# Peptides against a protein of PDB entry 3VZA: the designs that were tried, part 6

Target 1, 98 residues: chain A of PDB entry 3VZA
Amino acid sequence: RVERLCKSKELFEERLGLEIRRIHNEQLQFIFRHIDHKDPDKPYMFTLSINEQGDYEVTSCTPPLDCISEFQLKVRETNNFSAFIANIRKAFTALSFK
Target 2, 62 residues: chain B of PDB entry 3VZA
Amino acid sequence: AAYVTQLYYKISRIDWDYEVEPARIKGIHYGPDIAQPINMDSSHHSRCFISDYLWSLVPTAW

## One batch from the design tools (peptide; aimed at target 1 G54, target 2 Q6)

Design b1_p10_3 (made by RFdiffusion4)
Pose (drawn by RFdiffusion4):
Structure b1_p10_3 (pose): chain A 98 residues (1-98), chain B 62 residues (1-62), chain P 10 residues (1-10)
Amino acid sequence: as target 1 above (98 residues)
Amino acid sequence: as target 2 above (62 residues)
Amino acid sequence: DSDIFKKLNE
């Protein structure tokens, strides 16, 4: 029951290396791990809210990505949240080789 | 708890097989077109490869 | 609150 839900969350966290935290001020924090193969536990994170207009809004990105504003505009236009998350992870992987 | 796991599905389109040994990464990936099985031995791979591989199943086209 | 999760699941 609830055990299954917790198990599902842990499987996703471990297998995707992605954690989602509900934090202060109506935000969710997405934390990617398993990005740098030399340091698998190092986190890359961004925070997101739905603003008063009902739009996706990235409120911070640590470390910064130069493309995340473009991604914000794209996710607003297409409503493709899956691609938004996938492209942010690709950007953090690339950033790790810079 | 349910709302976060539902969002994981929205993001990855993966449904796990919860009835397998912990060492097996088993599930199905869904898409526009036919669903694809996943059945990997976690002992054969690094955590990073598993994550990178699973994420490669997620389309990046907008 | 779950509203943000519901919105993201649309």

Design b1_p10_3_s1 (made by RFdiffusion4, then SolubleMPNN; from b1_p10_3, 7 letters changed)
Fold by OpenDDE base, seed 5:
Structure b1_p10_3_s1 (fold): chain B 98 residues (1-98), chain C 62 residues (1-62), chain A 10 residues (1-10)
Amino acid sequence: as target 1 above (98 residues)
Amino acid sequence: as target 2 above (62 residues)
Amino acid sequence: DVSIYEQLLK
């Protein structure tokens, strides 16, 4: 099972171009790659925590996204975490075109 | 690792086929309607195309 | 505190 889990993580990281890391103060760092076709390894990232009220909170976003605060509101309202992450990737993709 | 893989599924709704050769990207996407198979030869596509394609399977409607 | 993973997956 351990081997399967390790393989699964690697497949997701490569195929989705998404790395997920736990960082200090019980936060998750989401690192997107494969966004810019001209620079596939360029990272686009944000960090996420759950605040004391139990709500999703974006604690950083690099590069910054104007829409990130709205997405944070939307995920709190809908609890659709999948759409939350997918929309952030979509926004990063749009940003990469400048 | 268990939590991370569970989180990947929560995000993507993709379950990989772990028994195929590395160059074969095979799995199932469990969308809101019916499950759809994933089956592509990675050697025919760029990493960015593959990622874009897989993410296109994930609904963005809230 | 409960891990962030557990909170997200709950």
Scores: peptide ipSAE 0.638, ipTM 0.960, DockQ to the pose 0.531
OpenDDE base, seeds 1, 2, 3, 4: peptide ipSAE 0.637, 0.633, 0.637, 0.634; ipTM 0.959, 0.960, 0.960, 0.960

Design b1_p10_3_s2 (made by RFdiffusion4, then SolubleMPNN; from b1_p10_3, 6 letters changed)
Fold by OpenDDE base, seed 3:
Structure b1_p10_3_s2 (fold): chain B 98 residues (1-98), chain C 62 residues (1-62), chain A 10 residues (1-10)
Amino acid sequence: as target 1 above (98 residues)
Amino acid sequence: as target 2 above (62 residues)
Amino acid sequence: DDSLYQKLLE
């Protein structure tokens, strides 16, 4: 099982171009790669926590996204975490086109 | 790793086939309506194309 | 901390 879990994580990281890290202060860091076809290893990232009210909170976003606050609101309203992550990736993709 | 893999599934709704050769990207995407197979040869595509394709399977409607 | 994962997976 451990081997399967490790393999699964590696497959997701490579195939989705998404790395998920635990970082300080009980946060998760989401690192997207494979966004810019001209620079596949360029990271696009945001950090996420759960605030005292139990709500999703984006604590950082690099590069900045104008829509990130709206997405935070939407995910709180819908609880659609999948759409939340997918929309962030879409926004990063759009940003990469300058 | 159990938590993170569960999170990947929550995000992507993809379940990989772990028994195939490394170059074969095979799995199932579980969409809201029907399950769709994933089956592609990674050696014929860029990393960016593969990622874009897989993410295209994930609905963005809230 | 696993608490965040647990929250996300609820």
Scores: peptide ipSAE 0.436, ipTM 0.955, DockQ to the pose 0.814
OpenDDE base, seeds 1, 2, 4, 5: peptide ipSAE 0.425, 0.424, 0.426, 0.430; ipTM 0.954, 0.954, 0.955, 0.954

Design b1_p10_3_s3 (made by RFdiffusion4, then SolubleMPNN; from b1_p10_3, 7 letters changed)
Fold by OpenDDE base, seed 4:
Structure b1_p10_3_s3 (fold): chain B 98 residues (1-98), chain C 62 residues (1-62), chain A 10 residues (1-10)
Amino acid sequence: as target 1 above (98 residues)
Amino acid sequence: as target 2 above (62 residues)
Amino acid sequence: STDIYEWLLK
């Protein structure tokens, strides 16, 4: 099972271009790559925590997205975490076209 | 890696076929309406194209 | 405090 889990993680990281890291203060860092076709390894990232009220909270976003606060509100309202992550990637993709 | 792989499924709704050759990207995407097979030859596509395609399967409607 | 993975996957 451990071998399968390790392989699964590697496949997701490469195929989705998404790395997920546990970082300090009980946060997750989401690192998107394969966004810029001219620079596939360029990272686009945000960090996420659960605040004292139990709500999703974006604690950083690099590069910044003007829509990230709205997305935070939407995921709190809908609890649709999949759409939350997908919309962030979509926004990063749009940003990469400058 | 149990938690992170579960999170990847929660995000993407993709289940990989782990028995195929490494160059074959094969799996199933479970959407709200229909399960769609994934079957790609990675040697025919860029990494960015592959990622864009897979993410295109994930609904963005809230 | 709550484990973030457990929270997300509950």
Scores: peptide ipSAE 0.604, ipTM 0.959, DockQ to the pose 0.520
OpenDDE base, seeds 1, 2, 3, 5: peptide ipSAE 0.597, 0.603, 0.603, 0.246; ipTM 0.958, 0.959, 0.959, 0.943; seed 5 fails the geometry check

Design b1_p10_3_s4 (made by RFdiffusion4, then SolubleMPNN; from b1_p10_3, 5 letters changed)
Fold by OpenDDE base, seed 5:
Structure b1_p10_3_s4 (fold): chain B 98 residues (1-98), chain C 62 residues (1-62), chain A 10 residues (1-10)
Amino acid sequence: as target 1 above (98 residues)
Amino acid sequence: as target 2 above (62 residues)
Amino acid sequence: DTSLFEKLLE
């Protein structure tokens, strides 16, 4: 089981181009790659925590996204975490076209 | 790694087939409608194309 | 549901 879990993580990281890390102050860092076809290894990332009210809170976004605050509101309203992450990736993709 | 893989599923709704050759990207996407199979030869595509394709399976409707 | 997220931080 442990072997499969490790393999699963690696498959998701490579195939989705998404790495998930635990970082300081009880946060998760989401790192997207494979966004810019001209520079597949260029990272696009954001950090996420749970605030004192128990809500998702974006604590950083690099590069910055104008829409990130709206997405934070939407995920709090809908609890659709999948759409939240997918929309962020979509926004990063649009940004990469400049 | 158990929880992180669960998070990946929560995000993507993809379940991989772990018994195939490394070059074969095989699994099932469980969308809101009928589940759809994934079956790609990774050697025929760029990493960016593969990721874009897989993410295209994930609905962005809230 | 933030429970899975919180479990990841354990």
Scores: peptide ipSAE 0.572, ipTM 0.959, DockQ to the pose 0.165
OpenDDE base, seeds 1, 2, 3, 4: peptide ipSAE 0.566, 0.559, 0.566, 0.568; ipTM 0.959, 0.959, 0.959, 0.959

Design b1_p10_4 (made by RFdiffusion4)
Pose (drawn by RFdiffusion4):
Structure b1_p10_4 (pose): chain A 98 residues (1-98), chain B 62 residues (1-62), chain P 10 residues (1-10)
Amino acid sequence: as target 1 above (98 residues)
Amino acid sequence: as target 2 above (62 residues)
Amino acid sequence: DHLLKQLNEK
């Protein structure tokens, strides 16, 4: 029951290397691990809210990505949240080789 | 707890097989077109490869 | 939960 839900969350966290945290001020923090193969536990994170207009809003990005504002505009336009998450991860992987 | 796992599905479109040994990464990836099985041995791969591979199943087209 | 529901409903 609840055990299955916790198990599902842990499988996703470990397998995708992605954790989601509900934090202060109506935000969710997405933390990617398993990005740098030389340091698998190093986190790359961004925070997100739904603003008063009901729009996706990235409220911070650590480390910064120069393309995340473009991604914000695209996710607003297309409502493709899956691609938004996938493109942010691709950007963090690339950043790690800069 | 349910709401976060639902969002993982929305993001990855993966449904895990919860009835397997921990060493097996088993599930199905869903998409526009036919669903695809996943059945990997975690002992054969690094954690990073597993994550990179699974993420490669997620389309990046907007 | 509200924020997660908004994300799921989008």

Design b1_p10_4_s1 (made by RFdiffusion4, then SolubleMPNN; from b1_p10_4, 6 letters changed)
Fold by OpenDDE base, seed 4:
Structure b1_p10_4_s1 (fold): chain B 98 residues (1-98), chain C 62 residues (1-62), chain A 10 residues (1-10)
Amino acid sequence: as target 1 above (98 residues)
Amino acid sequence: as target 2 above (62 residues)
Amino acid sequence: DSLLQKLLDM
């Protein structure tokens, strides 16, 4: 059901504070909100692609995270995409307290 | 799109209950062990608290 | 979409 799919996306976006967008050059943009409790609409985002070798590659991260390169390595090794996204959100959350 | 909703499930392992009133956040989180119910009154919490709580259900172990 | 397909195959 098309209506349910639309509703599902909206519920996930609002409740998780995570928007997922398809952007140019076969990339996905992940936009986190609800990170900073004092500024809930402030976006924290990164973009993801598949490189020539077929591996996940983070093509941008705003604001930058020192740990993002390590997370990229971990997701390539473990294929645990859920942990990948959750750890990025955790890192953004920690950054918001600085 | 169906692809995006499937991706949300791959990330969060949450399945929403779509038959409840808008103010009720109800669903099931399917963790590595036992599935746990989600049942919150959104009017009692901030957006940030709700998101933080839901993400706390998602394991960060690689 | 190769990226989406890879993600959904996880």
Scores: peptide ipSAE 0.534, ipTM 0.955, DockQ to the pose 0.678
OpenDDE base, seeds 1, 2, 3, 5: peptide ipSAE 0.509, 0.508, 0.506, 0.527; ipTM 0.954, 0.955, 0.955, 0.955

Design b1_p10_4_s2 (made by RFdiffusion4, then SolubleMPNN; from b1_p10_4, 7 letters changed)
Fold by OpenDDE base, seed 4:
Structure b1_p10_4_s2 (fold): chain B 98 residues (1-98), chain C 62 residues (1-62), chain A 10 residues (1-10)
Amino acid sequence: as target 1 above (98 residues)
Amino acid sequence: as target 2 above (62 residues)
Amino acid sequence: VSLLEKLLNM
């Protein structure tokens, strides 16, 4: 059901504080909110694509994360996409404490 | 779009209960071990707390 | 293979 799909998307966006968007050049943008408890609407985001070799590639990360290149390597090795996203959120959370 | 819902499930392993009132956050998390219920009153928590809690259910081990 | 195909078929 179409209306169920719309509701599901809205629930995930609000409850997880994660928005997923299709952007140019066959990329996905992942936007995290609810990271900084003092500024819940502040976005933390990265973009993802598939490179010429068919591997996941992070094309941008704002704010930048020192660990993002390591996470990219790990997801290529393990194909654990859930852990990939969760670890990125964890890293953004740590960064928000300054 | 259906693909978005599929991605959210692939990431979180959460299935929501869509038949409850809006203030009730109810669902099931399907982790690597036993499936665990989710049942929260959103009016008792901040948005950040709710998100942090739900993400705490998602394992970070590679 | 597209990004979505890779993600959804894992």
Scores: peptide ipSAE 0.597, ipTM 0.957, DockQ to the pose 0.520
OpenDDE base, seeds 1, 2, 3, 5: peptide ipSAE 0.591, 0.574, 0.579, 0.583; ipTM 0.956, 0.956, 0.956, 0.956

Design b1_p10_4_s3 (made by RFdiffusion4, then SolubleMPNN; from b1_p10_4, 7 letters changed)
Fold by OpenDDE base, seed 5:
Structure b1_p10_4_s3 (fold): chain B 98 residues (1-98), chain C 62 residues (1-62), chain A 10 residues (1-10)
Amino acid sequence: as target 1 above (98 residues)
Amino acid sequence: as target 2 above (62 residues)
Amino acid sequence: VSLLQKLLDM
């Protein structure tokens, strides 16, 4: 089971170009790669926490996204975490084209 | 960590086939309609194309 | 409620 879990993580990281890290103060860091076809290893990142009200809160976004606050509102309203992450990736992709 | 694989499934709705050769990207995407197979030869595509394709399977509708 | 609990208890 442990070996499968390790393999699963590696496959997801490589195939989705998404790394997920636990960081200080009970936050998760999401690191997208494979966004810029000219620089596949260039990271696009955001961090996520839960605020005192129990709501998702984006605590950082690099590079900045104008739409990130709207997405934070949408995920709070819909609880659709999959769409939340997918829309962020789409926004980073659009940003990579300048 | 077991939690991370659960997060990846929550995000992508993809379940990989772990018994195939490393160059084969094989799995199932469980979308809202019909489950669709994934079966790619990774040697035929760039890393960016593969990621873009897999993410294209994930609905962006809220 | 922790972040991981919120994410994974769904």
Scores: peptide ipSAE 0.577, ipTM 0.956, DockQ to the pose 0.478
OpenDDE base, seeds 1, 2, 3, 4: peptide ipSAE 0.573, 0.556, 0.551, 0.570; ipTM 0.956, 0.956, 0.955, 0.956

Design b1_p10_4_s4 (made by RFdiffusion4, then SolubleMPNN; from b1_p10_4, 7 letters changed)
Fold by OpenDDE base, seed 3:
Structure b1_p10_4_s4 (fold): chain B 98 residues (1-98), chain C 62 residues (1-62), chain A 10 residues (1-10)
Amino acid sequence: as target 1 above (98 residues)
Amino acid sequence: as target 2 above (62 residues)
Amino acid sequence: VDLLEKLLSM
């Protein structure tokens, strides 16, 4: 079971180009790669936490995204975490063309 | 590790086939209506293309 | 509040 879980994580990291880390103060860091076709290893990342009210809060975003505050509002309203992550990746992709 | 794997499924709705050769990207994407098979030869594509394709399966509608 | 717990409870 442990071996399968390790393999699963590795497959997701490589195929989706997404690494997920638990970091200090009960936060998650999401690191996207494979965004820029000219520089596949360039990281695009954000961190997420739960605020005192119990709501999702983006605590950092590198590079910054103008739309990140709107996405934070949307995920709080819909609880659609999948769409939240997918839209962030879409926004990072658009940014890579500039 | 179990929690992270569960989170990957929550995000992508992809379940991999773990019994195929490493170069074969095989699995199932579970959409809201119909499950779609994934079956790619990784040697024919760049890492960026593969990731872009897989993410294209994930709906962005809220 | 555990963020992972919140995410995976749904």
Scores: peptide ipSAE 0.532, ipTM 0.955, DockQ to the pose 0.517
OpenDDE base, seeds 1, 2, 4, 5: peptide ipSAE 0.527, 0.526, 0.524, 0.528; ipTM 0.954, 0.955, 0.955, 0.955

Design b1_p10_5 (made by RFdiffusion4)
Pose (drawn by RFdiffusion4):
Structure b1_p10_5 (pose): chain A 98 residues (1-98), chain B 62 residues (1-62), chain P 10 residues (1-10)
Amino acid sequence: as target 1 above (98 residues)
Amino acid sequence: as target 2 above (62 residues)
Amino acid sequence: DLLEQLNSKE
């Protein structure tokens, strides 16, 4: 029951290397690990809220990505949250080689 | 707990097989078109490869 | 719930 739900969360966290945390001020923090193969535990994170207009809003990005504002505009336009997350991870992987 | 696992599905479109040994990464990836099986031996791969591979299944087109 | 809002967006 609840065991299955916790198990599912852990499988996703370990396998995708992605954790989701509900933090202060109506935000979710997405933490990617397994990005830098030389340092698999190093985190790359961004925070997100749904603003008062009901729009996606990236409220911080650590380390910063220069393309995340473009991604915010695209996710608002297309409502494609899956591609938004996938493109942010691709951007952090690339950043790690800069 | 259910809401976060539902969002993982929305993000990755993966449903895990919960009835397998921990060393097996098994599940199905869903998409516009036919669903695809996943059955990997975790012992054969690094954690980073597993994550990179699984993420490569997620389309990046907007 | 922020997670519910995210899940409900289409």

Design b1_p10_5_s1 (made by RFdiffusion4, then SolubleMPNN; from b1_p10_5, 6 letters changed)
Fold by OpenDDE base, seed 5:
Structure b1_p10_5_s1 (fold): chain B 98 residues (1-98), chain C 62 residues (1-62), chain A 10 residues (1-10)
Amino acid sequence: as target 1 above (98 residues)
Amino acid sequence: as target 2 above (62 residues)
Amino acid sequence: SLLEKLLNIK
């Protein structure tokens, strides 16, 4: 029921350190936390949309990732959205070590 | 919203056990091979460790 | 839509 859905969202947000928001122009914002162990609440985020051709498009990435364009290509080719998100998190994690 | 929980499942392939006490992180990860149980005491770990561990379950192969 | 595309991923 509704209570379970709310609880589920909260559990995923906290345990995965991932928040998902709907934003303007039919986009989704993915906000990662728990990336930097020295600053667990520091957000690492990107926004996603569908372009006119119906393909996934990353519209922003903060902080920037050199690999994000390649990941966008890969998810278009494979439709493996799970790997897409996991690889982005991995890249943000690597970036946090500077 | 209902859609967000579906997205989380499609991303993580984790199904939580909602009947356990809050400090218990219990569920099942459905990977491409054998499903693996998740069962850990959150009080024994940092938030970052927990997240890193759970994400380590998610394959990065395209 | 984006959501529809994502929710239909197998």
Scores: peptide ipSAE 0.666, ipTM 0.959, DockQ to the pose 0.644
OpenDDE base, seeds 1, 2, 3, 4: peptide ipSAE 0.655, 0.657, 0.653, 0.661; ipTM 0.959, 0.959, 0.959, 0.959

Design b1_p10_5_s2 (made by RFdiffusion4, then SolubleMPNN; from b1_p10_5, 4 letters changed)
Fold by OpenDDE base, seed 5:
Structure b1_p10_5_s2 (fold): chain B 98 residues (1-98), chain C 62 residues (1-62), chain A 10 residues (1-10)
Amino acid sequence: as target 1 above (98 residues)
Amino acid sequence: as target 2 above (62 residues)
Amino acid sequence: SLLEKLLSIE
């Protein structure tokens, strides 16, 4: 089971180009790669926490996304975390085209 | 960590086939409609294309 | 916690 879990993580990281890290103060860092076809290893990142009310809160976004506040509102309303992550990746992709 | 694989599934709704050769990207995407198989030869595609394709399976509707 | 909230998503 342990070996499968390790393999699973590696497959998801490589195939989705998404790394998930636990960072200080009970936050998660989401690191997208494979966004810029000219520079596949260039990272696009955001960090996530929950506030005192238990709501999702984006604590950083690099590079900045104008739409991130709206997405934060949408995920709070819908709890559709999959769409949240997918839309962020879509926005980063659009940004990579300048 | 077991939690990370659960997060990936909740994000992508993809379940990989772990018994195939490394160059084969095989799994199942469980979307809101009908589950669809994934089966591609990674040697025929760039890393960016593969990621873009897999993410295209994930609905963006809220 | 954040993880508990995420892992509770159906």
Scores: peptide ipSAE 0.728, ipTM 0.961, DockQ to the pose 0.630
OpenDDE base, seeds 1, 2, 3, 4: peptide ipSAE 0.722, 0.728, 0.723, 0.726; ipTM 0.960, 0.961, 0.960, 0.961

Design b1_p10_5_s3 (made by RFdiffusion4, then SolubleMPNN; from b1_p10_5, 5 letters changed)
Fold by OpenDDE base, seed 5:
Structure b1_p10_5_s3 (fold): chain B 98 residues (1-98), chain C 62 residues (1-62), chain A 10 residues (1-10)
Amino acid sequence: as target 1 above (98 residues)
Amino acid sequence: as target 2 above (62 residues)
Amino acid sequence: SLLEKLLSIK
């Protein structure tokens, strides 16, 4: 089971180009790669926490996204975390085209 | 960590086939309608294309 | 916690 879990993580990281890290103060860092076809290893990142009310809060976004606040509102309303992550990736992709 | 694979599934709704050769990207995407198979030869595609394709399977509707 | 909230998503 442990070996499968390790393999699973590696497959998801490579195939989705998404790394998930636990960072200080009970936050998660989401690191997208494979966004810029000219520079596949260039990272696009955001960090996530929950506030005192238990709501999702984006604590950083690099590079900045104008739409991130709206997405934060949407995920709070819908709890559709899949769409949240997918829309962020879509926005980063659009940004990579300048 | 078991939690990370659970997160990946909740995000992508993809379940990989772990018994195939490394160059084969095989799995199942569980969308809201019908589960669809994934089966591609990674040697025929760039890393960016593969990621873009897999993410295209994930609905963006809220 | 954040993880508990995420892992509770159906």
Scores: peptide ipSAE 0.721, ipTM 0.961, DockQ to the pose 0.632
OpenDDE base, seeds 1, 2, 3, 4: peptide ipSAE 0.711, 0.714, 0.704, 0.719; ipTM 0.960, 0.961, 0.960, 0.961

Design b1_p10_5_s4 (made by RFdiffusion4, then SolubleMPNN; from b1_p10_5, 6 letters changed)
Fold by OpenDDE base, seed 5:
Structure b1_p10_5_s4 (fold): chain B 98 residues (1-98), chain C 62 residues (1-62), chain A 10 residues (1-10)
Amino acid sequence: as target 1 above (98 residues)
Amino acid sequence: as target 2 above (62 residues)
Amino acid sequence: DLLQKLLNIK
C-alpha cells in the first residue's frame, strides 16, 4: 500500500503538473508546472489555509492573480474545490500568454 | 502521503491504472455524467500537452 | 485541519 501511495503521488505530480505540499501553520501549498509550454518547469503557485472563522483563505499567490479573491469567494460558497483548483490553473495558463 | 493522494482524486476525479507500462497513461476519469477512460501513449506528447489534456477533463463550473 | 476538511468534501 505504501508503495502504491508513493507511486500514485508521483503519477499525479507528473501527469497533472501539480505538487501539493503541507507547510507550516496548517497550510497547503499548490505548485503548478507544465503551464508555460515554453518553460514547462516554471512554477505557478498559491498557498491555502483556513482562517479563524473556518473559511478557506488564499494566503499567497505567485504570480498574483486578479481573480484569486473571486475564486476564494466562489469556493467558500460552493465548496467545489475541484473547480477552484481547475479555475486557478486556467487563470495561470491565461497569464502565461501575457 | 495517503491524504495527499486522496486530495488528488478529489481534485481531478482520476483513478490511475497502476499496472501498465510507465509510458502508458491509463486510467478513468469520473466526471459528473459518464466515466471516461484515459489511455494515451506519453511518448507521443509533451508534458504540457498531457497536463493540459488531463485538466481539460476537470469541470470549471462552480 | 485544512487537509481533513478538504478530504471531507463530497
Scores: peptide ipSAE 0.656, ipTM 0.960, DockQ to the pose 0.675
OpenDDE base, seeds 1, 2, 3, 4: peptide ipSAE 0.459, 0.348, 0.337, 0.341; ipTM 0.954, 0.951, 0.951, 0.951

Design b1_p10_6 (made by RFdiffusion4)
Pose (drawn by RFdiffusion4):
Structure b1_p10_6 (pose): chain A 98 residues (1-98), chain B 62 residues (1-62), chain P 10 residues (1-10)
Amino acid sequence: as target 1 above (98 residues)
Amino acid sequence: as target 2 above (62 residues)
Amino acid sequence: LSEKELLQKI
């Protein structure tokens, strides 16, 4: 029951290397690990809220990505949240080789 | 707890097989078109490869 | 539930 739900969360966290945390001020923090193969535990994170207009809003990005504002505009336009997450991860992987 | 696992599905479109040994990464990836099985031996791969591979299943087209 | 609804409900 609840055990299955916790198990599902852990499998996703370990396998995708992605954790999701509800944090202060109506935000969710997305933490990617397993990005830098030389340092698998190093995190790359961004925070997101749904603003008063009901729009996706990236409220911070650590480390910064120069393309995340473009991604915000695209996710708003297309409502493709899956591609938004996938493109942010691709950007952090690339940033790690800069 | 259910809401976050639902969002994982929305993001990745993966449904895990919860009835397998921990060393097996087993599940199905869903998409526009036919669903695809996943059955990997975690002992054969690094954690990063597993994550990179699984993420490669997620389309990046907007 | 939509992604936005889930984001708010989490």

Design b1_p10_6_s1 (made by RFdiffusion4, then SolubleMPNN; from b1_p10_6 with E3V Q8R)
Fold by OpenDDE base, seed 3:
Structure b1_p10_6_s1 (fold): chain B 98 residues (1-98), chain C 62 residues (1-62), chain A 10 residues (1-10)
Amino acid sequence: as target 1 above (98 residues)
Amino acid sequence: as target 2 above (62 residues)
Amino acid sequence: LSVKELLRKI
């Protein structure tokens, strides 16, 4: 089972172009790649925590997204984490088109 | 890895087929209506195309 | 587990 789980993680990372890492101060880092077709390895990142109130809180976003604060509000209202991540990727994709 | 793979599923709603050759991207996407198969030859597509396609399966409606 | 619970465990 451990071997399958490791393989599963690797498949998701490569196929979705999304890495998920625990970092300092009880935060998670979400790293998107495969966004820019001209530079597939260029990372687009945000960090996330669950605050004292139990709410999703974006603690950083690189490059910055004007819509990230609204997305944070939406995910708190809907609890639709899937749409939250997908919309962030969509926004990063739009940003890659200079 | 158990927790992160569960999170990937909750994000993407994709379940991979782990018994196929590495060049084959095979799985099932579980949308709100009907489950749809995924079946791609990775050697025929760029990494960016594959990722874009898979993410296109994930609804963005809140 | 819920997403929030998963996020705490990762």
Scores: peptide ipSAE 0.814, ipTM 0.966, DockQ to the pose 0.963
OpenDDE base, seeds 1, 2, 4, 5: peptide ipSAE 0.813, 0.814, 0.813, 0.812; ipTM 0.966, 0.966, 0.966, 0.966

